# Ledger of designs, part 9: peptides against a protein of PDB entry 8BZL

Target 1, 228 residues: chain A of PDB entry 8BZL
Amino acid sequence: SYDRAITVFSPDGHLFQVEYAQEAVKKGSTAVGVRGRDIVVLGVEKKSVAKLQDERTVRKICALDDNVCMAFAGLTADARIVINRARVECQSHRLTVEDPVTVEYITRYIASLKQRYTQSNGRRPFGISALIVGFDFDGTPRLYQTDPSGTYHAWKANAIGRGAKSVREFLEKNYTDEAIETDDLTIKLVIKALLEVVQSGGKNIELAVMRRDQSLKILNPEEIEKYV
Target 2, 242 residues: chain B of PDB entry 8BZL
Amino acid sequence: SRRYDSRTTIFSPEGRLYQVEYAMEAIGHAGTCLGILANDGVLLAAERRNIHKLLDEVFFSEKIYKLNEDMACSVAGITSDANVLTNELRLIAQRYLLQYQEPIPCEQLVTALCDIKQAYTQFGGKRPFGVSLLYIGWDKHYGFQLYQSDPSGNYGGWKATCIGNNSAAAVSMLKQDYKEGEMTLKSALALAIKVLNKTMDVSKLSAEKVEIATLTRENGKTVIRVLKQKEVEQLIKKHEEE

## One batch from the design tools (peptide; made by RFdiffusion4, then SolubleMPNN)

Design b1_p8_5_s3 (from b1_p8_5, 3 letters changed)
Fold by OpenDDE base, seed 3:
Structure b1_p8_5_s3 (fold): chain B 228 residues (1-228), chain C 242 residues (1-242), chain A 8 residues (1-8)
Amino acid sequence: as target 1 above (228 residues)
Amino acid sequence: as target 2 above (242 residues)
Amino acid sequence: SLADRLFE
């Protein structure tokens, strides 16, 4: 059956394993990305950490380089592989080109990696989508999304995971130039977007902020509450 | 669901990896393994199910493996798979030591193996490892550490956790009794015995059915010690008197 | 569920 074949097109042109991988993404907790004027913000639904679990080992938002970070939805183990590959590429690029990667470059790299795993009979697709944010060397904020197929696009704002549809609908209505006029407003927009799908309020939200020429900052719960 | 059981590296229409889930289910039938992190050490406690009188005593530990001077692990699941993975852990640790002239950080060793596990879920012609592991260790970065990994290649750090048979019940008990910030190795040992006594499918807990290892720091060195049967007996006795 | 543990 075509649905069992990793790299075979169905008669109607479907790659079922890729589509099923997209379904895997929907099982992940929600992640949101928003590009502001001089800020990029990632917000994620914080999965309930088991009482005895070390929180430091639960990371849905990861730095790829000093100027790039990523949130993902889907298979956690798959994400780790992608993150590791991306980090290596970022470092390699710095060594060989003597400049940090552009956000588009590293997104394209990740996308290409994913695509290759859709075309080899010996491999299944990655069960992850990613929001990749950061700053190019010229100071331009960027937001990209990539999915299991290896397709990627630039976005002003987007969401992935279980509640992505609702969050996207919210963003479509509320993302305006006025809404992102300041860093604080941009952060507030992300929080409001996540609150559409997160029931327990601000306590179950993790936010990462990257400003121009600044390192990734993960906001603590107290900081998040100030925006609620 | 059965339609997708034949291939280990395919998604179901719902986006599930059934072979990984089945591997995890298999681990649920394995002997119970506990890990508890204390302020002054970390321990593993494992059920010994195969007590055969004809077993050669050469094996110091059936379920607890020393990985290097700073780390040990306990396994739940398919024994043959466990042997392969524990060997791989030792090799990874050794390669790191040779390359960097320092011991591998605990989390790095865990992640290295987890990447291998993940690969066996993604590449064709391979099945997931039917093994979960608990790792205990010490490094200069984070001190005493406890990790858990599963067939998917996922892992996490823990204050206390359990894998294998009746793991859910054990975890529940650990959640109730674990006192964050106040856990001594002594109290951790007592807690381990308490939990094992309730979770093992035995009428009475005996020292022969329990293997316990502790990892401590003495004079700036890591000490991994498997408790002697007499020591375990004393722990059990103490528990019964309470 | 076991399935839920695989996803984040």
Scores: peptide ipSAE 0.281, ipTM 0.765, DockQ to the pose 0.799
Fold by OpenDDE base, seed 1:
Structure b1_p8_5_s3 (fold): chain B 228 residues (1-228), chain C 242 residues (1-242), chain A 8 residues (1-8)
Amino acid sequence: as target 1 above (228 residues)
Amino acid sequence: as target 2 above (242 residues)
Amino acid sequence: SLADRLFE
């Protein structure tokens, strides 16, 4: 039984596999999330898609439900597992509770799932962090971040992945009430934040926008360029 | 630190899964498999390495497997692992058919297997599958499709791609010669031969060393056909004359 | 690199 223990405490009290999973996240492309007044925006660094690859199958931003979407950084295959579980839970909640999940609820679910994989025998942690955005049924915009440990918090703005530090520094400086006064300004803030780490401008950025009482919208490159 | 190299399902200090990487490396030594998507069909071309005169079984297809009426796959890597995965694909497809009374969508079948692959990278006591797969198929949602999956459980859709030996070179050639939106099955077949001729470690490409399957639609039905040796010979001959 | 293909 001991031979299957993957995530254990070191003598100094560290969970190295969790820390190393966090390093895996840093190998992922950058994702940023910003909560506006009546909008939530996810932006991701677009990984160079191979010329012959179908772009449809390369998605870093996904819907969990009609009112919730997620961006991730880290192991793509791990992310798929988490996304699938979350989607099932969202649907289950609708069936059993007869209401959509709150953003906090689904975040907590994902966080709990991740935490279990840090404590269960014979399982390694998920190598992903996630930004989860959406609207609660009362119309409140929400942004949450979770990491491989299963820790989660609510944020005004945050970033994950390889360029997260630089993006966060930018957001700390530039996130003001004035900067998010309008939907357009909020979108611009996300783009500017990503441009701190993305070289080729709007062509290498993917943006998802969710407005109150509206479905998730993925902006096309032309729409993104309007904000640059 | 090499201690992370030998253990399955463990992150290195740098956040790497070495066993998955090593599995992918091993696949690079396997026989070459190509997939090419055309407007009117999709094809798989695979290197046949096990040609021995003393083999009692006439292998119609060594590396290309029919999964259901609408899908086929080619495998690169450990044969035993491939057998397990191809069997699982068939089972998944059949279960879906029984449950929903319609064929499983192509991408859904791919993802189902990829979830299994991923699990073997995350759960202790298991090693990654040493297999990459190319999938060809048709469904009513997206038409003709080509997918690639690797030991990590990652997958992607492709217009053309290659796995196995010299895959990087093959992909480069495909990028150069693939004409987006203008690819016919005929041209795809010619391209497959061209790429295989350059990427296979053989002095001369022969029909006995190549398996080719095409997936087309005829009268509203999917047709999966493995080319006869004579047909492959003709393709090779045409290439040599150019 | 092969490693890079695992991450998004």
Scores: peptide ipSAE 0.282, ipTM 0.748, DockQ to the pose 0.751
Fold by OpenDDE base, seed 2:
Structure b1_p8_5_s3 (fold): chain B 228 residues (1-228), chain C 242 residues (1-242), chain A 8 residues (1-8)
Amino acid sequence: as target 1 above (228 residues)
Amino acid sequence: as target 2 above (242 residues)
Amino acid sequence: SLADRLFE
């Protein structure tokens, strides 16, 4: 049945469903990740939460484990599936290997999951990109990005979503050793990067910080304004 | 362009899932369902469209379903799809209870179903469920809760929201009149009637056309009650006198 | 738009 082969090669060698899934990612709000010296920072553009919506249920940044967190852009429901599977894997790894996952390991797991959905019969690609940040057990900060194709790479800084291009351009110009010399400067860099695409200042930014040997901390709006 | 309309689980060139969007459009033609969270309870109000005098069994609740002792839902969309999903919700809740010897947290039940919905948007050979749900519940973690889920498997918590016919207008009205932190169940009921009166395509709102359920806590127990027709009549009358 | 609700 032709209906089972969703992701197929075009005559010119393109996987259109993967490319179109990437277009779906671009419909998502912008997310930014920056690796500092001893800190990783995720920033996301807040969608205007409907007045009567519970903010608790609108999250673009989530913890996968104590040492790993993720931001995503794209289909929210797809993201939930990926997040849940990643969390299960993180716990499974702890039980089986008796160590937490490395950031690379869990990224590779997520990437493999995404890749399988590009090749499995009757499945469409995930319509999400993810920024995965955290610390390895040796204390090394890591930032990875993955896309609908299942590709992944390590980054110093990166962005995903609708404003990703502009944010990346900003980061390419402004990411220096001096710019990430301190935790505060690193946070400031993320905020400045997001402000390239986010209107109305710090009120529309959600920021999460993970420092070495610390859990994910989501900054409140007041804390964010201190950096603006 | 037509190729993307016929296949159930494919992205369009623009990154859209048309079948999901179309399912959501279908829900817009369904009867209106409202949910309102109050300080002392949560309610569902739903339009009843099938009033047949010849029906032997007065179904007390056509659109509002008790899921377990702590949760209920209302449905907008395809009835057959709704039946499948509501049954699944009950099964999930029951399995959880049996496994963990405690009621399933409200959000976990919602997410469990949402994962199913999402699967039907991603796995071939399936079509999205043409159903949106409003969930009301209580648990020890977050107290009274109101959730909305759609065919995509997306969900959100709400203070007040609406699905089905004229939902956008209803939401606008709710935004105007809902007072955060000051909403009592009584005021929520009044608000529900007010909104339904304006959003339902009826000349006059009648108790026969409205189902209302409230979820409250009494003596440390959740009480889910479907309002009697007389009670609904009183609410309507009160609204007409204001 | 309804489509916008699907994406975050």
Scores: peptide ipSAE 0.190, ipTM 0.665, DockQ to the pose 0.765

Design b1_p8_5_s3 (from b1_p8_5, 3 letters changed)
Fold by OpenDDE base, seed 5:
Structure b1_p8_5_s3 (fold): chain B 228 residues (1-228), chain C 242 residues (1-242), chain A 8 residues (1-8)
Amino acid sequence: as target 1 above (228 residues)
Amino acid sequence: as target 2 above (242 residues)
Amino acid sequence: SLADRLFE
């Protein structure tokens, strides 16, 4: 139908709309996630905020619940939809199951949502990838990544967005047990990874950290500069 | 590739949503709307294009809509789309008030509409709304606020911004003249006139072609006022004298 | 004009 967005298989077995959605993700600013021993860290490349724009309204890192936060790359409006749905699910889970979600659970929920939009007639895929980090109730730090296809995997470290390739290459070389031995070292690793693609140093980086049994903390620029 | 721009909103091979881009392009043909945040208020200034003597003037404004007691918006784009969205904004605000017995926070109202806009970019059989909006409001959380939203469902907060015809030029002028932290409503009004005078496709700026609304706080209440034509004339005159 | 009414 000419009037319906459909994701169908090509003759060679490709889902082009999903692949193209992945290209949309690559247009997004870079996000990186690292799982430490007792910390999870998200870092994002700050897009230059236009003069007169309120920085408060420009966020790439958001809380889904007290124990889970997410960074994304791709279409901002799409991300908002996913974030809102995830937040509702987190609250629903608390109400019905009487426990907060596990990081895997909420990731799976998001992944399933994305997958449905790849298979439902009249829908296009979400143009976002997400890094989802947090702590399970048992205190285990978790990092997951999901893409427009609805796939998800657990990671030690990963990156999404325009500079993801370079950042991943850096992480593959530099992610060691020694590099994440302390919270500070873990944070430093994230910053160093982002600096592979960010030109203006610490001023163009936003960092969020979550420690065990602690709320999400967004580092201020002064705090970030201490690690540079 | 033409096949991606002529269909329902789908991704191009490069990851672009052409229908959304085209909707944004369409808005560029609409009349200019400005928003400026001041320390003591916020304003909307909009180009009025529909000037007809036989029009029934029993309306709040042509391009500026009161949403609730604490918020107003201005629209740039397809008139019919704008009417649908402004009505939806009012409904959302009212439903919130009924449910929570307090007015909806400004950003939350903006977000709610933006989610609707986004949906029209993702679901088949729909086209993006050909409308951008400027929102002005006051709430207890952030005080005076100015927001802009586009057909994609994206939005942002601003100190000053512009949508519609010659918006890029207007934004540049605003960047030059806007003084953060020192902007009074009076100075904001003057700035609005200055920018409109340069960006509107008219030979001479006249009060009949400009609508201005201010949102202020008086005695703990929000006051939304559309300036009278005489007031706008005075502002224009003052600008010409400078 | 009618065309002008299509856009706000």
Scores: peptide ipSAE 0.035, ipTM 0.650, DockQ to the pose 0.041

Design b1_p8_5_s4 (from b1_p8_5, 3 letters changed)
Fold by OpenDDE base, seed 2:
Formats: sequence, C-alpha cells, structure tokens
Structure b1_p8_5_s4 (fold): chain B 228 residues (1-228), chain C 242 residues (1-242), chain A 8 residues (1-8)
Amino acid sequence: as target 1 above (228 residues)
Amino acid sequence: as target 2 above (242 residues)
Amino acid sequence: SNADRLFA
C-alpha cells in the first residue's frame, strides 16, 4: 500500500506517528542543555563508540552557525537532515537579512520543518528532539527544545533522550541562580545532571560550551574530569 | 503488529522503523565485505559468490566499484539496489566535479548518498535500500578514509569494519588484531585475508572467491587497484604458511 | 542490535 497518509489522527484525536516518534527519541542517548548567565552548555551521554570507529564521525552536538549549537536525541540520519537544513537557513539568513539568526528564529525554522513532516502526505515525522542553544546578537543566552511534533519552547534547562526524566528532575531541584552564578558552576551543573544517568563518570560524557562572543567549544575528556 | 511491518516509513509504537531494521538484517545474508584503513593506503576485500563457468565476461570486480579517481566502494545487499546507489554515487561525484572543478570530498559523497538513503526511510511509497556500503577514498582534507553506510542513511568513519555475512565476528577479529598507528597496507592485506578466511562460509579460501582493491597515493595521485587473482593467491598462501 | 544503530 502506498503510504500516502502516514501521520493521521486516530479516532480519539491522537497523532500516533508523532507519539511514536517521541518514543524513538527516548531510544537516543541523553542530552542536556543548561542556560547560564553568560554561557550555554550542552552535555550528552556518549554512546559507546566502537573501538575502530572514527570519533570524528560520531557527533551528537553540532554547530548550526557561529552563534548556535544543537544537541539531539533519536534517529541519527534524521538529525543530519535537520542539521543540514538548519545550517543552510542560517547561511541564507546571513545573506538575506545581513545578520545571524536568533536562536528563536532557527528553532522556529526547525520546528516548522518538523511540523510539516507531521502533516505532509507520504512523510513520517522526524524521530528526533533537539536542544538548541546559543546567543542572540544582543548577547542573551538562549536554550530551546524541539520535539518530533514541531513544538518548541524556551528553557532555562532541559533534557532529552533516554534519561531525560531523571535529568530533568535533577535540574528542577538544582537549577538555581547560585548554581549558575559562574561558567564553571554551570558546567558542573550539567555534568552532575548527566551523572544521574551516565555510568562511569566523565569518560562517557561529551560536553560543549558556548560563551558570549565565542564559538562552540567541545571539551576534551581531561577538561571534563576537572569538573567532576 | 503486522501493520507496522508492512508499511515502509512508519514508526512502530515503540519508535522503531522495522523496515529499516529488516533491510539491515537482509544485508547480513550478503557476501562479506571488509574495509581496512592503513597508514599508507586503504583497502576493500569482498567475498565473490557468483562464479559461473558460463559467464562470458570475466567481471574484474563484482562487488567493488570505482566511484571516481579518488574513491571506491564495496556493497553488501540487494544487487539491483546496489547498482542504483553506485550509479548515483558516480553521478553525484561527477556533478560536484563539474560544479566546483575539484573532486568531491569523501565524506561529502558519503553523506550525499546517505541523505538519499534516509529519504527512502522517511518518504512514503518507497522502501529502504537493502544495501550497506563500504567506501574507501582519499582527499586533501582527511587523507585516506574508510566509511560505512547502512539502509537508514547513517554512516560512520572507521579504521576497520565489515558488512555482510558474519560481520559481527569479523569486526571482533578486527578489533583484536588491528593495531592503531602501526597498520601498513601490507599488514592490512594480511589481516583482511585472515578475517575472510575465518568469516566466509567456505571450506577453503580461494582467490576466485575474494576480490581485493587497494587505494594508495603515488606521485600525488590516487591509485585504485584491483588485485590480480595471482596476487590474492599469494596473500592466501602466505596466510596458510603462517 | 540493528535497532540500536539507528539511534544516537
């Protein structure tokens, strides 16, 4: 049968393919995002990279532009499509508007893309959630989340993927103004949050930081261990 | 439920894409393909299953395809799907060359095809390609490279990997014997023979059943060479003597 | 598992 109508309403008003795509996200390793005062931090659970795999090709955190980064959970191939589309849009925006995208703008773009894939005939939803972080031109740090439905919201801190519930519970308890008072404290908060679900400490964590007027920096394992 | 098994581009209630998983499973029944990255080159070694005495054309390579001057691939899975994908790879590479007047970077070619594969998992009315590929190449950005892609449109770079029949066992052997930073093309060839000898469902490894291609750099040019049967025989013989 | 390979 031609899958013309993939995402349709159930009799009770559910979009099952969207809900099932959300279940696909839960199969992804955990990602966490935290907005600090002058920093945004992304942390991800490192999936055990096969010994012979090139780590360069295994990324859960990527730059969308100089001022925007994204972490995702869910289908890797789907994520690549979204990332590529977002990158193109960021560049297009620079060309047409002569300014970088705001974090909200690119989030809305991604969300709109996802939403279209929930409504277009012959397309399944994207099986990914994303944490999008960055700085607006005015220097304001931002954190957004998108899910397979195309919904998006701004957050102080959030998590996606397998351990997201536990990480969010931790963040709800521990995210305070004092806990994010400094860049280092913000980084520590992310690490502590991830350690709620990640076994074996800093070796299984990938951490990226973006400070005001700085590009994305992926911390090496040694740098991460300093915060543990 | 059977409903989710029959539709090609739908999530199961558990968030699984069964048709993609089944395509990947199908590849496990295909002939073994190995890729090994060395310091001075990269190789593909593939099981040749179709040896028919009445074949008029001696296919120099059944499973290894030259994509451009700097890249080759091997395929595991549905032959017809493989032909479509290899042709597409060639077209992508040529279009890039025409547009930019330089060879396409290896990873970009891989990702371009992976985006196509992914599309066949997301767009209705199409089934996933039942093909995994190993890519070998050289470019000015990363030098010698080895990639693997699967029906999902996922890919990864590898130092050594295997697709097709007994791939898990092959990967395990590669993990044991691959010495990072010390792998020469010569040692890689020996390792390939060793692994194939153990993973191929044959009583005795023979040169007629193995295709090997090497990619090297000579005088600032990429050289892709399919080993002659005699060369493969020598490699097998050497392995038997060890 | 094949399923696990699809997700990050």
Scores: peptide ipSAE 0.391, ipTM 0.794, DockQ to the pose 0.753
Fold by OpenDDE base, seed 3:
Structure b1_p8_5_s4 (fold): chain B 228 residues (1-228), chain C 242 residues (1-242), chain A 8 residues (1-8)
Amino acid sequence: as target 1 above (228 residues)
Amino acid sequence: as target 2 above (242 residues)
Amino acid sequence: SNADRLFA
């Protein structure tokens, strides 16, 4: 019975709906984030887009602001809600504080939003995890992860979605200062990490790169193949 | 497991939303709706199932709804839910027009409704809408557009797609016959008839059982036109001669 | 599957 109640703790202290939302995340395609020295990179496993589908409308990586982007895994519709609210908050912050959000700030906002949806009896948790990357106004690259519970942490590298375990194991072995010494090496690290779970090579990978004082760049397939 | 089938806003242990999946399944039993994007326009074609001889007013369109001057939609699923959603679309479009003094961009209207649909999957005491929609439109940003949305609040843009009964077969046929970059509205109409003829659960395709609307641009204005029965008959006849 | 369409 406790697993059906959205806001009820089990006798052993579990919030089952939050745990089940985490299982929903695992059904999403893999996303990976890596923080380099002067670069942040998001990589995602491309879902096979239907032949007649407009690729423009299929996005797993999105900008939240000029200095922040996000990849997600889990329920697509839930992600859209979170993204929209985060974008509004980023703009609101610019208007009220006269500075762009820090990556930590917007992550905390998203995390708080998610957490509130775990405490309302009238709302289910969001079925998404997110990798949030960007640059603070001081030029520091940041990577954060948030999950359905509203927990968030800063990372050097991390992964979410169906292949996250394998990707994390790869990153734990291969993330070194030498491996991220250059922007190109950092990008290569992300690609190699994704190739642990993506069968068809570079054609099934989407990469987004944000460098210091630069806008989000989504790499085209030809650019990705240069790193493979 | 059936334990999680009864509540609309709970995850299963596997992270599934069964009520959303079941709503999507229900749409598979609805009449076929098809959308095709062409270079010079976009169309909706829908199966008309309610041919009741005692219906006094032949609704000009049972399944195709004008949303504003630049957009129309077709619906597959629960009729009452469809009426609520189409009304909401019109309200959203009008509120936007009032606020910004310009028509709502097509994708923004679609996403606004999709956010409502999503909410009905997340908030307690609500059920998913048992409706999928095809949207056709024109805006200054992307020109002619075709979108599909489902009960989850997910949506996508399409060159051609189908919802409702035999939608998978229809999509397969569209994938085979859709010629990217070469699709005229005329060829799209012919393709629509071809696909409907194969996917509708009817022995013979007749103009009485098909609704078709086209969206074009004429003199810098969007024109939404529902084809007359005679025009549909001509399309069917042409198909039979090929 | 319908389930697969819900997730990204």
Scores: peptide ipSAE 0.390, ipTM 0.794, DockQ to the pose 0.767
Fold by OpenDDE base, seed 1:
Structure b1_p8_5_s4 (fold): chain B 228 residues (1-228), chain C 242 residues (1-242), chain A 8 residues (1-8)
Amino acid sequence: as target 1 above (228 residues)
Amino acid sequence: as target 2 above (242 residues)
Amino acid sequence: SNADRLFA
């Protein structure tokens, strides 16, 4: 069966392993990204952290560099590999080009990495999608998404993971210039979007905010509750 | 479908990696290993299943491995796979020490091995390691630490956790009895015995069937100690009296 | 489930 082969075309032109990797992404908890005017916001559904688990080691949002952060959905171990490779590239770029990466650049790098894993007989696709947000050196906020195929696009807002469809539908209706007029409104939009799929309110949401010329900030639960 | 169960590096139509799941299932049949983090130390407790009278009484820990001066691990799963992984951990730790002239941070060692495990789930011609590990350690960054890793290459830090046989029940008991911020090594040892007594498939817990190691700090040095059988007997006796 | 543990 062609669908059993390591990432080959079916007779009808499908790459089943890539499609199945996309199904793996849908098993991940929901992540949302929104680009505001001078802010980028990532929100994720917190999986119920086991009572005895160290929360420090449970990260769905991570920094790639000072100006770029990423949320993912899908296979956690796969994500770690991608994150590490991206971090190395960000540092390498700083050393060789003497400037931070653009958000597009690092997204393209990640996308290329993913694509290579779809074309080698010795590798399976990465079972992750990513939302990559940050600021370019010129201060422009950016949001990109990449999927297991290695495709990527720029977005105003998007979602990945199990609740992504519902969240995207919400964002399509509610993403307006007025809704992102301020940083606070942008954050509220992300929270409202996540609440479409997350039960029990702000306790089950993790939010990361990056403002122009500022480092990534992970909001604490008390800060999140201010927007709920 | 069964056709997706046979290859290690393919997704099922539902996006599952069955060989990784099956490796995790296999670990559920291995001997129980516990880890408990305390304020003044961290411990591993492991079921010893292979008790043969002809085994030379070289009190080598069957399931607890010293990795370096600051870290130890316990293993649940395929012994041969465990040997490969524990050796790799030692090599990684040694290479880091040589390169940086300081001990490898605990989480970095765990992550390095987890990247290897992950690779065995993504690259063709390899099967997942049939092993989960508990790691105990101390470093200057986070102090005493406990980690768990599985065949997928996932890992997490824990206050207390269990792998192997009846791990779910053990974790439930740990959740009930673990007192955050109040856990001493002494209380952790007692808790370990309590949980093992309930989760091991034995009629009566005996010292010969349990290996316990503690990691403490003494005079600015890490001390990894495997408890003597007599010490374990005393812990069991104390538990039976309660 | 084991499956659930693989995903974030």
Scores: peptide ipSAE 0.361, ipTM 0.759, DockQ to the pose 0.804

Design b1_p8_5_s4 (from b1_p8_5, 3 letters changed)
Fold by OpenDDE base, seed 5:
Structure b1_p8_5_s4 (fold): chain B 228 residues (1-228), chain C 242 residues (1-242), chain A 8 residues (1-8)
Amino acid sequence: as target 1 above (228 residues)
Amino acid sequence: as target 2 above (242 residues)
Amino acid sequence: SNADRLFA
């Protein structure tokens, strides 16, 4: 009977499966998010795609809606489940409320989903953290992070995955009002932050940019090299 | 360590899912299956291990399954698990067709099954499916397609790939010999035979031990064809002459 | 490794 309880408290009050799910996140490649003045930028460490693999099917950055995108670190299959659920919720919200979701709303939805998987018998936590960026209907850029526990917070800048510590340390030192004064500077900040952990320069970086009232743009390698 | 490998859906202290890894390891012992995408078609080639003359030849193949008019798959791993998953694929495809009055896009069918696979890695009382699949298909969105999925519910699109026994060696050979943008179905068939000859644990490659299916477009319709034994023999013979 | 294939 006890075999159904996957996530239980230890005698010392720890939720080991949640902590171990956080360790799973650290096995993911690095992702970084930065909120600029009128821009949000996601950057990810591009894993070496196998020569014969279709790059289209290897994505760490995905759109949740027209105004929201997400990067993740951790279990790829787990991420797909979360992404699909979030996309459905975004569409449902448009139908029921007749407005797009706020970035906070969809983050809270994802966080709640994750939390349920930490408390439900017979379910393990999701092995993913996510950076969720976008624009609210008022044009305010937003960045949120969520982890396997279902906690979430708003950030100016943050990182997840294996190199997150080094990237965060860089961002803590270099995220200033001057560093995000322009869209180009904000993009440059993300690239510089990723270069702390990514080898071989811009070729191993994927960048996504969202500006106010604009669709998600994934930068091509040539565009990235202009900022290096 | 042993405590974390005995439960189906728990993380190790290092964040590993050992049961999923073990399922993937089990697939490495299954017969070889490969897929190759060409400009004018896509193929599956699979090792046939169960050769019995009394088997009913009416069946499409041992390891290659037609899913709908536009898709087929090949399986490596536990046969019973494969049967469940292939049946589910057919049901998903049929339900989509009924709902939308058009065939399911290839990637959507793959993802639907992968979501099921993922669920068996996250929900208690379930073990991962001990099966990897190769999918071939055509749709109006991306044309000819090749996908691979594993027990985790992860998937990817490929120009050429291999699952099962000696898959790593097969993939290496495919990387060397696959010419991007220049691959015809004819050349893909020849490459498939070449790779199987090197990766199958057989003394001599024979048509009896190989199943090959091709997916092509003829007059605006998808044609899925299992090659006849004589056709496979001719391919093997041609390879031996080169 | 099989483990590496699970993570992104």
Scores: peptide ipSAE 0.373, ipTM 0.767, DockQ to the pose 0.769; fails the geometry check

